# Ledger of designs, part 75: peptides against a protein of PDB entry 1ZZD

Target 1, 109 residues: chain A of PDB entry 1ZZD
Amino acid sequence: FQVVNPYLLRDLVDLGIWDEGMKQYLITQNGSIQGLPNVPQELKDLYKTVWEISQKTIINMAADRSVYIDQSHSLNLFLRAPTMGKLTSMHFYGWKKGLKTGMYYLRTQ

## One batch from the design tools (peptide; made by RFdiffusion4, then SolubleMPNN)

Design b2_p17_5_s4 (from b2_p17_5, 5 letters changed)
Fold by OpenDDE base, seed 5:
Structure b2_p17_5_s4 (fold): chain B 109 residues (1-109), chain A 17 residues (1-17)
Amino acid sequence: as target 1 above (109 residues)
Amino acid sequence: SDELDEEVLEELKKELE
């Protein structure tokens, strides 16, 4: 259980992206928003702290959660020329959709 | 292609280490 910074909460609500998925994502990231692709850089800079998670760490977590389950899983990801940026987006998307284990179906087009 | 790409995923993980 973690308490979200009240100012951060305000800004996320103002952006219209606050929901249960975002809450769970922040818990996983110890309150960091640095890895969120849909957050302005200005806000990311504002909320940097001593305990800020590096971008590399966030991407590593995304990669670690990129595990194939089966073709029947609700979250299917198609990658053509995957990049680290895409992995970060995948991580956020997974949590946004309630994928707690971070496992999804990966295919190459 | 639409083939499962587990090998590519593993390679990406290695690049991040």
Scores: peptide ipSAE 0.012, ipTM 0.287, DockQ to the pose 0.075; fails the geometry check
Fold by OpenDDE base, seed 2:
Structure b2_p17_5_s4 (fold): chain B 109 residues (1-109), chain A 17 residues (1-17)
Amino acid sequence: as target 1 above (109 residues)
Amino acid sequence: SDELDEEVLEELKKELE
């Protein structure tokens, strides 16, 4: 919450996508929304700053954090054709569903 | 941990480099 721009918070609330998962995601991204698949590009452009990391870097970080192991609960994701975009989406979905303390497995067909 | 498809993840990361 503290790392979120107040105007950004307003816009996310207006979009109806603000929740605990969103908050946790933003914390891990130092307030960046660039890697969020459910945010309009227009807003991403608006809140981009000189310190904003590249979209590629955000996707990499999101994909990397999508893998959780050694927890009590587990979730398996099966992807026929995995992409970094899909990984980012799954990561965000995991955060939104409160899987920050669970196991997250990536599988391919 | 060995159930994770780390190979696929790393490959995807490399594709972005």
Scores: peptide ipSAE 0.007, ipTM 0.277, DockQ to the pose 0.072
Fold by OpenDDE base, seed 1:
Structure b2_p17_5_s4 (fold): chain B 109 residues (1-109), chain A 17 residues (1-17)
Amino acid sequence: as target 1 above (109 residues)
Amino acid sequence: SDELDEEVLEELKKELE
């Protein structure tokens, strides 16, 4: 996968903070800029990685999508550090939101 | 149903391990 989003790269360059150190940081952080103090929060919000997006948000989107597509669609969950408790919570949240059928795929960072 | 919930959880467990 691509570590640095090309648009993120552009914005970081525009901010004047792009350098080799920044590049290496992003590599080690799998593209996340959330930990950078010199990046505006607005930019952090814009470039949240799939690992940083709320799993509940993903589930909500999937639930909404299921209204319009075949129920055989898959739900993809991306977990940075999955635990059984977290998985259970996500599952039941999905169930509550109407995701009662379908295939669940777990992606781990 | 509870059975379905358990089945899904088991699948998730399988993928986690």
Scores: peptide ipSAE 0.012, ipTM 0.307, DockQ to the pose 0.053
Fold by OpenDDE base, seed 4:
Structure b2_p17_5_s4 (fold): chain B 109 residues (1-109), chain A 17 residues (1-17)
Amino acid sequence: as target 1 above (109 residues)
Amino acid sequence: SDELDEEVLEELKKELE
């Protein structure tokens, strides 16, 4: 299914960061680019939606919980006190590297 | 790939609940 705004796609291509990993990441984020560390803030602001704002709030509230992506294989990452930005970056990095298996980020005290 | 993406999406949604 299509989850990426065509204008956003253009901008990401112009930035030179569009690839299969980016596509897969955006699909899992319902088109949100807010968590991408390599995207300019100006672009994030441009494409920010009410849903993305709400999602950010939900994610922040669930910061103490594990980030879990279940697939055929699992990669478990144990983090002591990760920030939401760090978790998102790690998620994107994993996806960017072609990790199509499950990812589990466990937050520990 | 769409099947995999859907599975990931559902798991993310579950985690965000």
Scores: peptide ipSAE 0.005, ipTM 0.215, DockQ to the pose 0.031

Design b2_p17_6_s1 (from b2_p17_6, 5 letters changed)
Fold by OpenDDE base, seed 3:
Structure b2_p17_6_s1 (fold): chain B 109 residues (1-109), chain A 17 residues (1-17)
Amino acid sequence: as target 1 above (109 residues)
Amino acid sequence: DPDDSLLDELPKLEELL
């Protein structure tokens, strides 16, 4: 079942904008607050969902980690709307960046 | 799409295949 991030809930309550409408909004938006105009950008940055983070950044971080470890950490990617081309590009981008282990988990929204 | 830049790798891939 879907659960609202308790810290996000607290912050929204502190902002005085938590109500039933907000709850329904979050449900329909899969927990995203990025589209809310009355939420400070700082909070939007803090509460980015896995679907809102660039997977290229994730790959970059994984590649950076691989420099310091014997085996690359598991790579989990989250794509909202994957295409075969995008997936292929991600795979080879990871390879180009020197990832020792390919994509282990792919999640789609 | 935050990952649009990944598509830039497609031409390079095509050259390798």
Scores: peptide ipSAE 0.008, ipTM 0.404, DockQ to the pose 0.658
Fold by OpenDDE base, seed 2:
Parts: sequence; structure tokens; C-alpha cells
Structure b2_p17_6_s1 (fold): chain B 109 residues (1-109), chain A 17 residues (1-17)
Amino acid sequence: as target 1 above (109 residues)
Amino acid sequence: DPDDSLLDELPKLEELL
């Protein structure tokens, strides 16, 4: 897999902040730019990794899609810091939203 | 944590138990 999103790379180059140090930073941070003070917030919001976005939103989007298309692909969910409460709520919420078909695959960091 | 919003659904689950 690609460690650096090619569009992110482009935008960092355009900002003039791409260098070898930045490359190594992204490798150690698994692609996250959230900790960079010299990156505009709008880019941080755009280039969130799977561990930095609300999986509740992912479930909502999947539920919205399921109204119109078949869930032929399995839904992958990612929790950075899983707890019993979050796990239980995730399964309950997914079920409540009608995601009864298709497979759930949970990944943890 | 971006998934703290999931915790808001716990009371609803508890009501079913």
C-alpha cells in the first residue's frame, strides 16, 4: 500500500513544506498530518487517515448507500482506541441503521 | 477520539436490555 496519499503529496509540495524530513515524519506517523503546525486546518480535515475519522459517519454513509445499491463489498471499520462501549455501540448502531446484510470487518490500530 | 460519538448510542442500547 501507499504510505503517502498522492494528492496529499501534491498539496504538501505546493505548500513548499515537502522535504526528506516531512517524508520521514509521515512514515513514522502512518500518513497522519494532524500533528503538523504548518499545515492548514482545511487540509488536515481533508486528509484524515482511517483512524482519525468517525466510524459512525462511515456507518451512516454505508446505510445511505444501502438504500440504493447492494452491499456487495464488506464494510471495514477502524477504531484507534477500542473500548467495550464503543464496540458494543458500533454493532448496535450498525444494526439499527439497517446494515443487516454484508460483513463487518473491524480493524484496530 | 473521533469515535467518542459512538458512546452517545449506549443509553439507547441499555434501554433494550
Scores: peptide ipSAE 0.069, ipTM 0.627, DockQ to the pose 0.861
Fold by OpenDDE base, seed 5:
Structure b2_p17_6_s1 (fold): chain B 109 residues (1-109), chain A 17 residues (1-17)
Amino acid sequence: as target 1 above (109 residues)
Amino acid sequence: DPDDSLLDELPKLEELL
């Protein structure tokens, strides 16, 4: 069960491009609008799915958060096609960034 | 601190993430 982001829906309606075709497109693209030529780049940046956000950035943010919060936060990483190499790289990068206490959760698509 | 040598044996993060 997939639900369209209500804010994205609003903006697509405001752009006048929301229709059944768009709905089906989003379903097939797992909510991604990155491939749509008629969507402003600002909206593409705003509505990046969890699969499209740089996981390096996510790790960096988690490392930064660990400075200010209790050492019990969870880190969620998202990969469309995880490999052992990717997982290992993420682990060591997190370690390098000082993530000693956080839990790493992998989500796959 | 982590040993950077371990990272050298792995795919670079920038290439994978």
Scores: peptide ipSAE 0.007, ipTM 0.386, DockQ to the pose 0.097
Fold by OpenDDE base, seed 4:
Formats: sequence, structure tokens, C-alpha cells
Structure b2_p17_6_s1 (fold): chain B 109 residues (1-109), chain A 17 residues (1-17)
Amino acid sequence: as target 1 above (109 residues)
Amino acid sequence: DPDDSLLDELPKLEELL
């Protein structure tokens, strides 16, 4: 089952746009608010789902952490629309960035 | 798509391979 982010819920209530229709919308959109015209862009940026975040950025952050600790085994990557180009790039970009372990969990939507 | 930026790495990867 899906659980609405409690902070997102609070902010939507504060905006005065929370209702049963909004709840159903979030369920059908798997928690995404990117398509809502009545939500400020600031909140859209804040509440990106894992499928709406650049995984290149995730790899960059993991590489930065790897300087201190090995985060490779806990790294999960999420591709909304995987292609061979993206998959290949993701694999080798991680290697290029010097991740200690080339293994990571890959998820697709 | 937020991951289109990964495609920018393809030319560089092709040079390495």
C-alpha cells in the first residue's frame, strides 16, 4: 500500500488544496505532485519522488561519500524510463566516479 | 526525463572503450 508523505500532506493542507480528490490523485500518481498546477514549484522540487530525481546526482553523492565510507552496497538507483544508453552510462559513470564497488541495486518503474 | 543527463556521458564512454 501507499503512504502519503506526512510532510507533503501538511504542506498540501496548508495550501488549502487537500481533499479526497487530491488524495486519490496522489495514489494514482504514486506520490508525484509534479503534474499539479496549483502547487508551487518550490514544493515540487522539494517533494520529488525517487523516479523524478537525477540518478546521476545520486551517483555523484555516493561517490562523494565513498571517500569516507563504502556506500556502494547500499546504493539504490531508480530509472523511470530505462534505455540501453542510460543503463550503459549509469554503469560506467559509477565506475568513472570511482565507486569502490561496482555493484548497486537498479530499479525500474 | 531527469536521467537524460546520463546520455551526455555516452560520447565520453565511447572514447574510453
Scores: peptide ipSAE 0.068, ipTM 0.630, DockQ to the pose 0.801

Design b2_p17_6_s2 (from b2_p17_6, 6 letters changed)
Fold by OpenDDE base, seed 3:
Structure b2_p17_6_s2 (fold): chain B 109 residues (1-109), chain A 17 residues (1-17)
Amino acid sequence: as target 1 above (109 residues)
Amino acid sequence: DPDDSLLDYLPELEKEL
């Protein structure tokens, strides 16, 4: 089940580029606008999907917020094509960054 | 507190991130 981000929809409408073609494009691209030539880069940066954000950045953010959250908070990672090596790297990187727990949940596209 | 010796492996692992 996937729906278009309502804020993205608003911004696309405001840009005047929302139409049926755009809708179909988003469906086929799993919500990604990165490949659209007529979208400002600022908007692309704003609406990166979880699959397009660097997982290293995700880990960094998790480590940063862990200072103020309970250690029971879980890290959610999203990988398009995970490999054992990459998973191991992510685990150890998280460990290095001082995550309170080594527990993470992996989601794949 | 994790074992500091394990940190030596991280530079190689981080290449995949």
Scores: peptide ipSAE 0.012, ipTM 0.351, DockQ to the pose 0.074
Fold by OpenDDE base, seed 4:
Structure b2_p17_6_s2 (fold): chain B 109 residues (1-109), chain A 17 residues (1-17)
Amino acid sequence: as target 1 above (109 residues)
Amino acid sequence: DPDDSLLDYLPELEKEL
């Protein structure tokens, strides 16, 4: 299980804030740096985990790609706290956006 | 395909995304 993105690790080292404490923090936070006050916002925006990216954005991107391809690509969605309402919303939102196939894979945290 | 009537619920459902 990879907790730390290798590029993130590089950037944290370059910032001079990488140490054992940081490593343990990231482990407890499942790789998220969003809560770190000493990390520039630019890096926080860049290194969002799959759980921190808006799934609506993912669906939008998938729909955009579907315009240019005949065969639908796989759509993987990630939910940290799935509810029946969210699942239903994602299903119909995807349909509304013109996705040719349903959700390929749903992963929950 | 879902019934077109289901689209009437989308605005409310999308709030949960």
Scores: peptide ipSAE 0.014, ipTM 0.344, DockQ to the pose 0.076
Fold by OpenDDE base, seed 5:
Structure b2_p17_6_s2 (fold): chain B 109 residues (1-109), chain A 17 residues (1-17)
Amino acid sequence: as target 1 above (109 residues)
Amino acid sequence: DPDDSLLDYLPELEKEL
């Protein structure tokens, strides 16, 4: 059911590190390449999963989109290990950025 | 709207993100 990003697959093949072991690694890591020492940092930055992107950045992007949207919109947030503190922080940070009418959908790994 | 008093916690809460 898990699908590898085709562009990531291409880049891993180009690096010459794609094999069955790498495939199984990605499956166990839910698509993350952050822990791979033989992958350039620029690729790690490019292929961050939804669990690895700063939620503050996500909220900032949502706030930017809200400038062009006259209606309320939904925002998806992803946390590997959510705490009450983080949830509260995200709520009020979103409020500060103008996401007053948006809904926050929390996803956990 | 949230109470303005709750916004006083934003600086500390933002560090947790």
Scores: peptide ipSAE 0.013, ipTM 0.345, DockQ to the pose 0.077
Fold by OpenDDE base, seed 1:
Structure b2_p17_6_s2 (fold): chain B 109 residues (1-109), chain A 17 residues (1-17)
Amino acid sequence: as target 1 above (109 residues)
Amino acid sequence: DPDDSLLDYLPELEKEL
């Protein structure tokens, strides 16, 4: 998968902090910049990885998207540490939000 | 199909997301 978002790369270059060390850091951190002290918080908020975004938000987006399509589609979920409890929670939350299907594709870190 | 008993815990389950 894409480790470095091209727009993130641009912003890091603009900050003057992009170098080989930064590149290696991002590779080892799976694209996360949350641990970097020299990055503004606003950029950390903007460039959350799929593992750092609330899965509740993902479900909300899927529910909103389903309003504009005529047939159901799969929901992609990304969990760092999936548990049965989390999976159940996501399933029922999706149901509550009116998702047309409970079928999801689970990706784990 | 959702288990009706689990529907009672939706608010708590949502906090886990």
Scores: peptide ipSAE 0.018, ipTM 0.365, DockQ to the pose 0.082

Design b2_p17_6_s3 (from b2_p17_6, 5 letters changed)
Fold by OpenDDE base, seed 5:
Structure b2_p17_6_s3 (fold): chain B 109 residues (1-109), chain A 17 residues (1-17)
Amino acid sequence: as target 1 above (109 residues)
Amino acid sequence: DPNDSLLDYLPELEKEL
């Protein structure tokens, strides 16, 4: 089952575009509103799913957290369609950023 | 350093992220 973000629901209702069709759309799109032409870009940016956030940004944030953590921590990465090239990129980019662990949890859609 | 050769690929690899 899939749960809609309650804040996203609120904003869609405020836009007056929430209905059964929108609900079904979100289900088929795994919660993504990126493809909706009638949604402001600021909301699209705010409600990016884990599949839509740049993995480079995720690694940067993890590296930033590592500065303040004295113990190793795992990193979760999400890719819709991973390739060996992309996986290699993530590995070496993380290493370059000085992540304290080589443990990357790969999730695919 | 054997890792230096791998670092040469990072600029291109970073573009793939």
Scores: peptide ipSAE 0.017, ipTM 0.367, DockQ to the pose 0.072
Fold by OpenDDE base, seed 1:
Structure b2_p17_6_s3 (fold): chain B 109 residues (1-109), chain A 17 residues (1-17)
Amino acid sequence: as target 1 above (109 residues)
Amino acid sequence: DPNDSLLDYLPELEKEL
């Protein structure tokens, strides 16, 4: 998968902090910049990885998307540390939000 | 349905997402 978002790369270059060390850091951190002290918080908020975005937000997006299509589609979920409790929560939340299918594709870090 | 009881805890379950 794409480790470095091209727009993130641009912003890091603009900050003057992009170098080989930064590149290696991002590779080892799966694209996360949350641990970097020299990055503004606004950029950390902007460039959350799929592992850092609330899965509730993902479900909301899927529910909103389903309004504009005539057939159901799969829900992609990304969990850093999946548990049965989390999976059950996501399933029922999706149901509550009116998703046309309870079928999801789970990706784990 | 064993999942019926989970519906009572939807607000709590949503907080875990």
Scores: peptide ipSAE 0.016, ipTM 0.376, DockQ to the pose 0.080
Fold by OpenDDE base, seed 4:
Structure b2_p17_6_s3 (fold): chain B 109 residues (1-109), chain A 17 residues (1-17)
Amino acid sequence: as target 1 above (109 residues)
Amino acid sequence: DPNDSLLDYLPELEKEL
């Protein structure tokens, strides 16, 4: 189980803030750096975890990709607090966006 | 058509995404 993105690790090392404490922090935060005050916002934006990204954005990106790829494309959605409303919304939003393939994989936290 | 009716609710449903 990979908690820390290897590229994130590199950047944290480059910032000189990587240490055992940081490692433990990230473990407890499931890899999120959003709460770290000593990390540039640019990196926070870059390294949003799947739970920190709007799934609408994910669907939009998938729809954009679907124009150029076939049905082999998999759409993975991540919900930290799934509700029937959200699931229904995602389904119909995806359909509206013309996704060639329905939801392939749903992950929950 | 049931699907047409559901599509009318999409703007509100999208707010939950």
Scores: peptide ipSAE 0.016, ipTM 0.373, DockQ to the pose 0.074
Fold by OpenDDE base, seed 3:
Structure b2_p17_6_s3 (fold): chain B 109 residues (1-109), chain A 17 residues (1-17)
Amino acid sequence: as target 1 above (109 residues)
Amino acid sequence: DPNDSLLDYLPELEKEL
């Protein structure tokens, strides 16, 4: 079940580029606007999907949260095409960044 | 330190991220 981000919808409407074609595009692209040539880069940066955010950045954010959260929290990772090498790298990188637990949940696109 | 040796592998692993 996928729903268009309501804020993204608003901004696309404000840009005057929302139409049925755009709707279908978003459906086929799993909500990504990165491939749209008529969308400002600022908007693309704002509405990056979890699949488009650097996994390294996600791990960094999780590690940063652990500074203020005393209890352990789970790390959710999203990969389009995970490889064993990449998974191993992510695990060790998380460990290096001082994540309280080595537990992570992987979701694939 | 066993952890120290593991850290030596991290730079190469980070290239895959």
Scores: peptide ipSAE 0.016, ipTM 0.357, DockQ to the pose 0.071

Design b2_p17_6_s4 (from b2_p17_6, 5 letters changed)
Fold by OpenDDE base, seed 5:
Structure b2_p17_6_s4 (fold): chain B 109 residues (1-109), chain A 17 residues (1-17)
Amino acid sequence: as target 1 above (109 residues)
Amino acid sequence: DPDDSLLDELPLLEEEL
């Protein structure tokens, strides 16, 4: 599997902060750079991992896409610690946003 | 479509996302 986003890798190299220590850090942090003080906030926002972005945002984006693409598209949702409440929330929020035909895939960490 | 009674819980559930 891919440990580091290739674009992130490039940007970290460009920042001059890429090294073995950084690599190991990212591995232990599951690709997250949110805790790095020497990374610009803009990059942190850009490179939020799938575990760090709001799943509501993902659903919103999927709902927006559904207007322009076939309804057979798949929606991937990511939860570190899924609960029944969260799953139910995702389902109904998706419904509220008009996601009636898409497939929902849950990924857990 | 889901029951309206379930939809009434949606706002509270949305906070879980």
Scores: peptide ipSAE 0.019, ipTM 0.376, DockQ to the pose 0.078
Fold by OpenDDE base, seed 4:
Structure b2_p17_6_s4 (fold): chain B 109 residues (1-109), chain A 17 residues (1-17)
Amino acid sequence: as target 1 above (109 residues)
Amino acid sequence: DPDDSLLDELPLLEEEL
């Protein structure tokens, strides 16, 4: 079980803000640095957790992969707070992008 | 296949993704 991305750990050490308090904070935040005021926005954008990444982006990447795959591939989607609106939008956005076959795995936090 | 009418409503919902 790895909470902290090893590359994130390196960058936090390089920033000089890594300590036991930071470690405990990240554990309680499931690896998220989005709430840290002393972390540059560039790093926040780089180190989004699976729950913080736009699922539209995930669908776009899956659609791009499908161009090079001749068979069905699995797609994992993650929603922190699923609503019927989000689920419907996600389903039909996938359809719009050509993801008409394959297995979709929906995960909730 | 989904109803095309549902796809027409998709742009209004895309902001939720």
Scores: peptide ipSAE 0.020, ipTM 0.374, DockQ to the pose 0.078
Fold by OpenDDE base, seed 3:
Structure b2_p17_6_s4 (fold): chain B 109 residues (1-109), chain A 17 residues (1-17)
Amino acid sequence: as target 1 above (109 residues)
Amino acid sequence: DPDDSLLDELPLLEEEL
């Protein structure tokens, strides 16, 4: 089942914009608030869904993190519309960034 | 490990990310 982020819910309530319409909107938008004009940008940045974050950024963060962690950690990648080219790019980009070991998991929307 | 020749193509591939 789909659940609204409880922190997001709280913030939307605090903004006074939470109602049934907003709830339905979030359901149809898979939890995204990026398209809402009455939400501060700060909150939009805070509540980006995994589908709204550049996977290049994710790889960068993983590469940076790998300096401090062992290879027991995994990398999760999320692509809305994956192509073979994009997957290949991600693989080699990860390699370039030092993600030579470990397993990454690809999820699609 | 990937071949070095494949890594040379990486800049073009990075644009797709």
Scores: peptide ipSAE 0.019, ipTM 0.377, DockQ to the pose 0.077
Fold by OpenDDE base, seed 2:
Structure b2_p17_6_s4 (fold): chain B 109 residues (1-109), chain A 17 residues (1-17)
Amino acid sequence: as target 1 above (109 residues)
Amino acid sequence: DPDDSLLDELPLLEEEL
């Protein structure tokens, strides 16, 4: 998979902070810019990695799509540190929101 | 299919998300 989002790369170049050190930092951080002090918060909010966003939000978005389209789309969820509680919660929350396809893939970090 | 009884506990489980 691509570690660095191409749009993120563009924005970092535009900020003038892209260099070899930044590249290595992003590789080490699996694409996360959350720890960078010289990056505007707006960009940090925009470029959250799949490990940094709420999976509840992902489920909500999937449910919203399901109202208008056939659920032919696959739902992939990402958990950094899965627990039985989180897995159960995600499953039942998805069910409550009317997701027919459920989770096709659960990825863990 | 999930057990309906477990759905009653969903609000508490949502804290895990």
Scores: peptide ipSAE 0.019, ipTM 0.382, DockQ to the pose 0.080

Design b2_p17_7_s1 (from b2_p17_7, 10 letters changed)
Fold by OpenDDE base, seed 1:
Structure b2_p17_7_s1 (fold): chain B 109 residues (1-109), chain A 17 residues (1-17)
Amino acid sequence: as target 1 above (109 residues)
Amino acid sequence: DEELKKLTEEAEKSDLV
């Protein structure tokens, strides 16, 4: 089950490149537009999927939020190919950054 | 733990993805 980002859809329509072929491409690429040569880099940067965005950035944002909330909040991380090394690094990086919640929800592609 | 410290430092230099 996939849902196309409505803002991405809008921008692709505005570019005049939205059609059935594009729709099918997005489905096969799990929403990624990184491989499209006719899409400006600015849009590629803007519409990174959860699998393409830096999870370090997500951790940093979560750590920043923790400064302003009393109760621990949940954190979701997304990895295409998780390894023990990556998981360990993410866990301790989050810990070092002062996350109140030591447990996170891991999503895999 | 030195190993954990190294892993943490490596994570600081990576995008974790």
Scores: peptide ipSAE 0.021, ipTM 0.463, DockQ to the pose 0.650
Fold by OpenDDE base, seed 2:
Structure b2_p17_7_s1 (fold): chain B 109 residues (1-109), chain A 17 residues (1-17)
Amino acid sequence: as target 1 above (109 residues)
Amino acid sequence: DEELKKLTEEAEKSDLV
């Protein structure tokens, strides 16, 4: 099930660009607003989908948290088009960064 | 491990997606 971020919906309404066409656009684009020319870049940066966020950034943030948490922390990564090379690189990068639990869940689009 | 080192360095230079 695809659910539109309620905060994104609010901001699109505030911009006055929310309509049925926009709704259909978001459905076809899996929630991405990156291709919309009339949306400020700040909002595009804020509302990146899980497929648009750098996985390196996610790993870095998880590593930072892992310093203060136990092994209950679970890391979920999302890859749009994973290759064996990228998967291996992420695995070892996460290991090097000292993730306690590592990458338990990998999801693909 | 040299292979591990190489893979780690490559990961550090990419956004991993």
Scores: peptide ipSAE 0.023, ipTM 0.429, DockQ to the pose 0.734
Fold by OpenDDE base, seed 3:
Structure b2_p17_7_s1 (fold): chain B 109 residues (1-109), chain A 17 residues (1-17)
Amino acid sequence: as target 1 above (109 residues)
Amino acid sequence: DEELKKLTEEAEKSDLV
């Protein structure tokens, strides 16, 4: 089941924009507030969903973590519309960045 | 490998997602 992020809920309430319409909007948008014009950008940046975070950034962070540990952290990627080309590119990009383990889990929207 | 190099370069230029 889908649950609204409690911190997001709090912030939306504090902004005075939380209502039934907002709730329905979030449900239809899978929790994304990126399309809301009346939400400050700083909050949009804070509450990016896993689908809105650059997976390239995720790979970069994973590679960075690998410098500090013997075994790479689990790499979980989330793609809305994966293609074979993108998947292949991600694989080789990860390799180039020095990931000790490949993609652990891929989730598609 | 040249193929790997090409794919890597393409990936670096791409936003991926």
Scores: peptide ipSAE 0.024, ipTM 0.436, DockQ to the pose 0.679
Fold by OpenDDE base, seed 4:
Structure b2_p17_7_s1 (fold): chain B 109 residues (1-109), chain A 17 residues (1-17)
Amino acid sequence: as target 1 above (109 residues)
Amino acid sequence: DEELKKLTEEAEKSDLV
């Protein structure tokens, strides 16, 4: 995962901090700007990578979609360091939220 | 299922990731 969001790129350019060094940094950080001290927090909050977004939020979004979809849909979940406890919790939370159909795709970094 | 309820409650309190 090394794709930089084009809108993030635009905002970094607008901030005047985009250069080759920044590009290389993002590549090594898998697109994350969370560690950059010269980036406003609001942008960090806006541009979270799939590894930084709360998977609970993703599950909630999927559950919301399920209310209006009369067919199976897929859900991708991303974990940096999955544990059995977290996986189990995610599974049953999704179950409680009504995600009884479709498929869960677990991705790890 | 008590275990299921417990796991669900724990998940509700967590950001999961």
Scores: peptide ipSAE 0.021, ipTM 0.421, DockQ to the pose 0.723

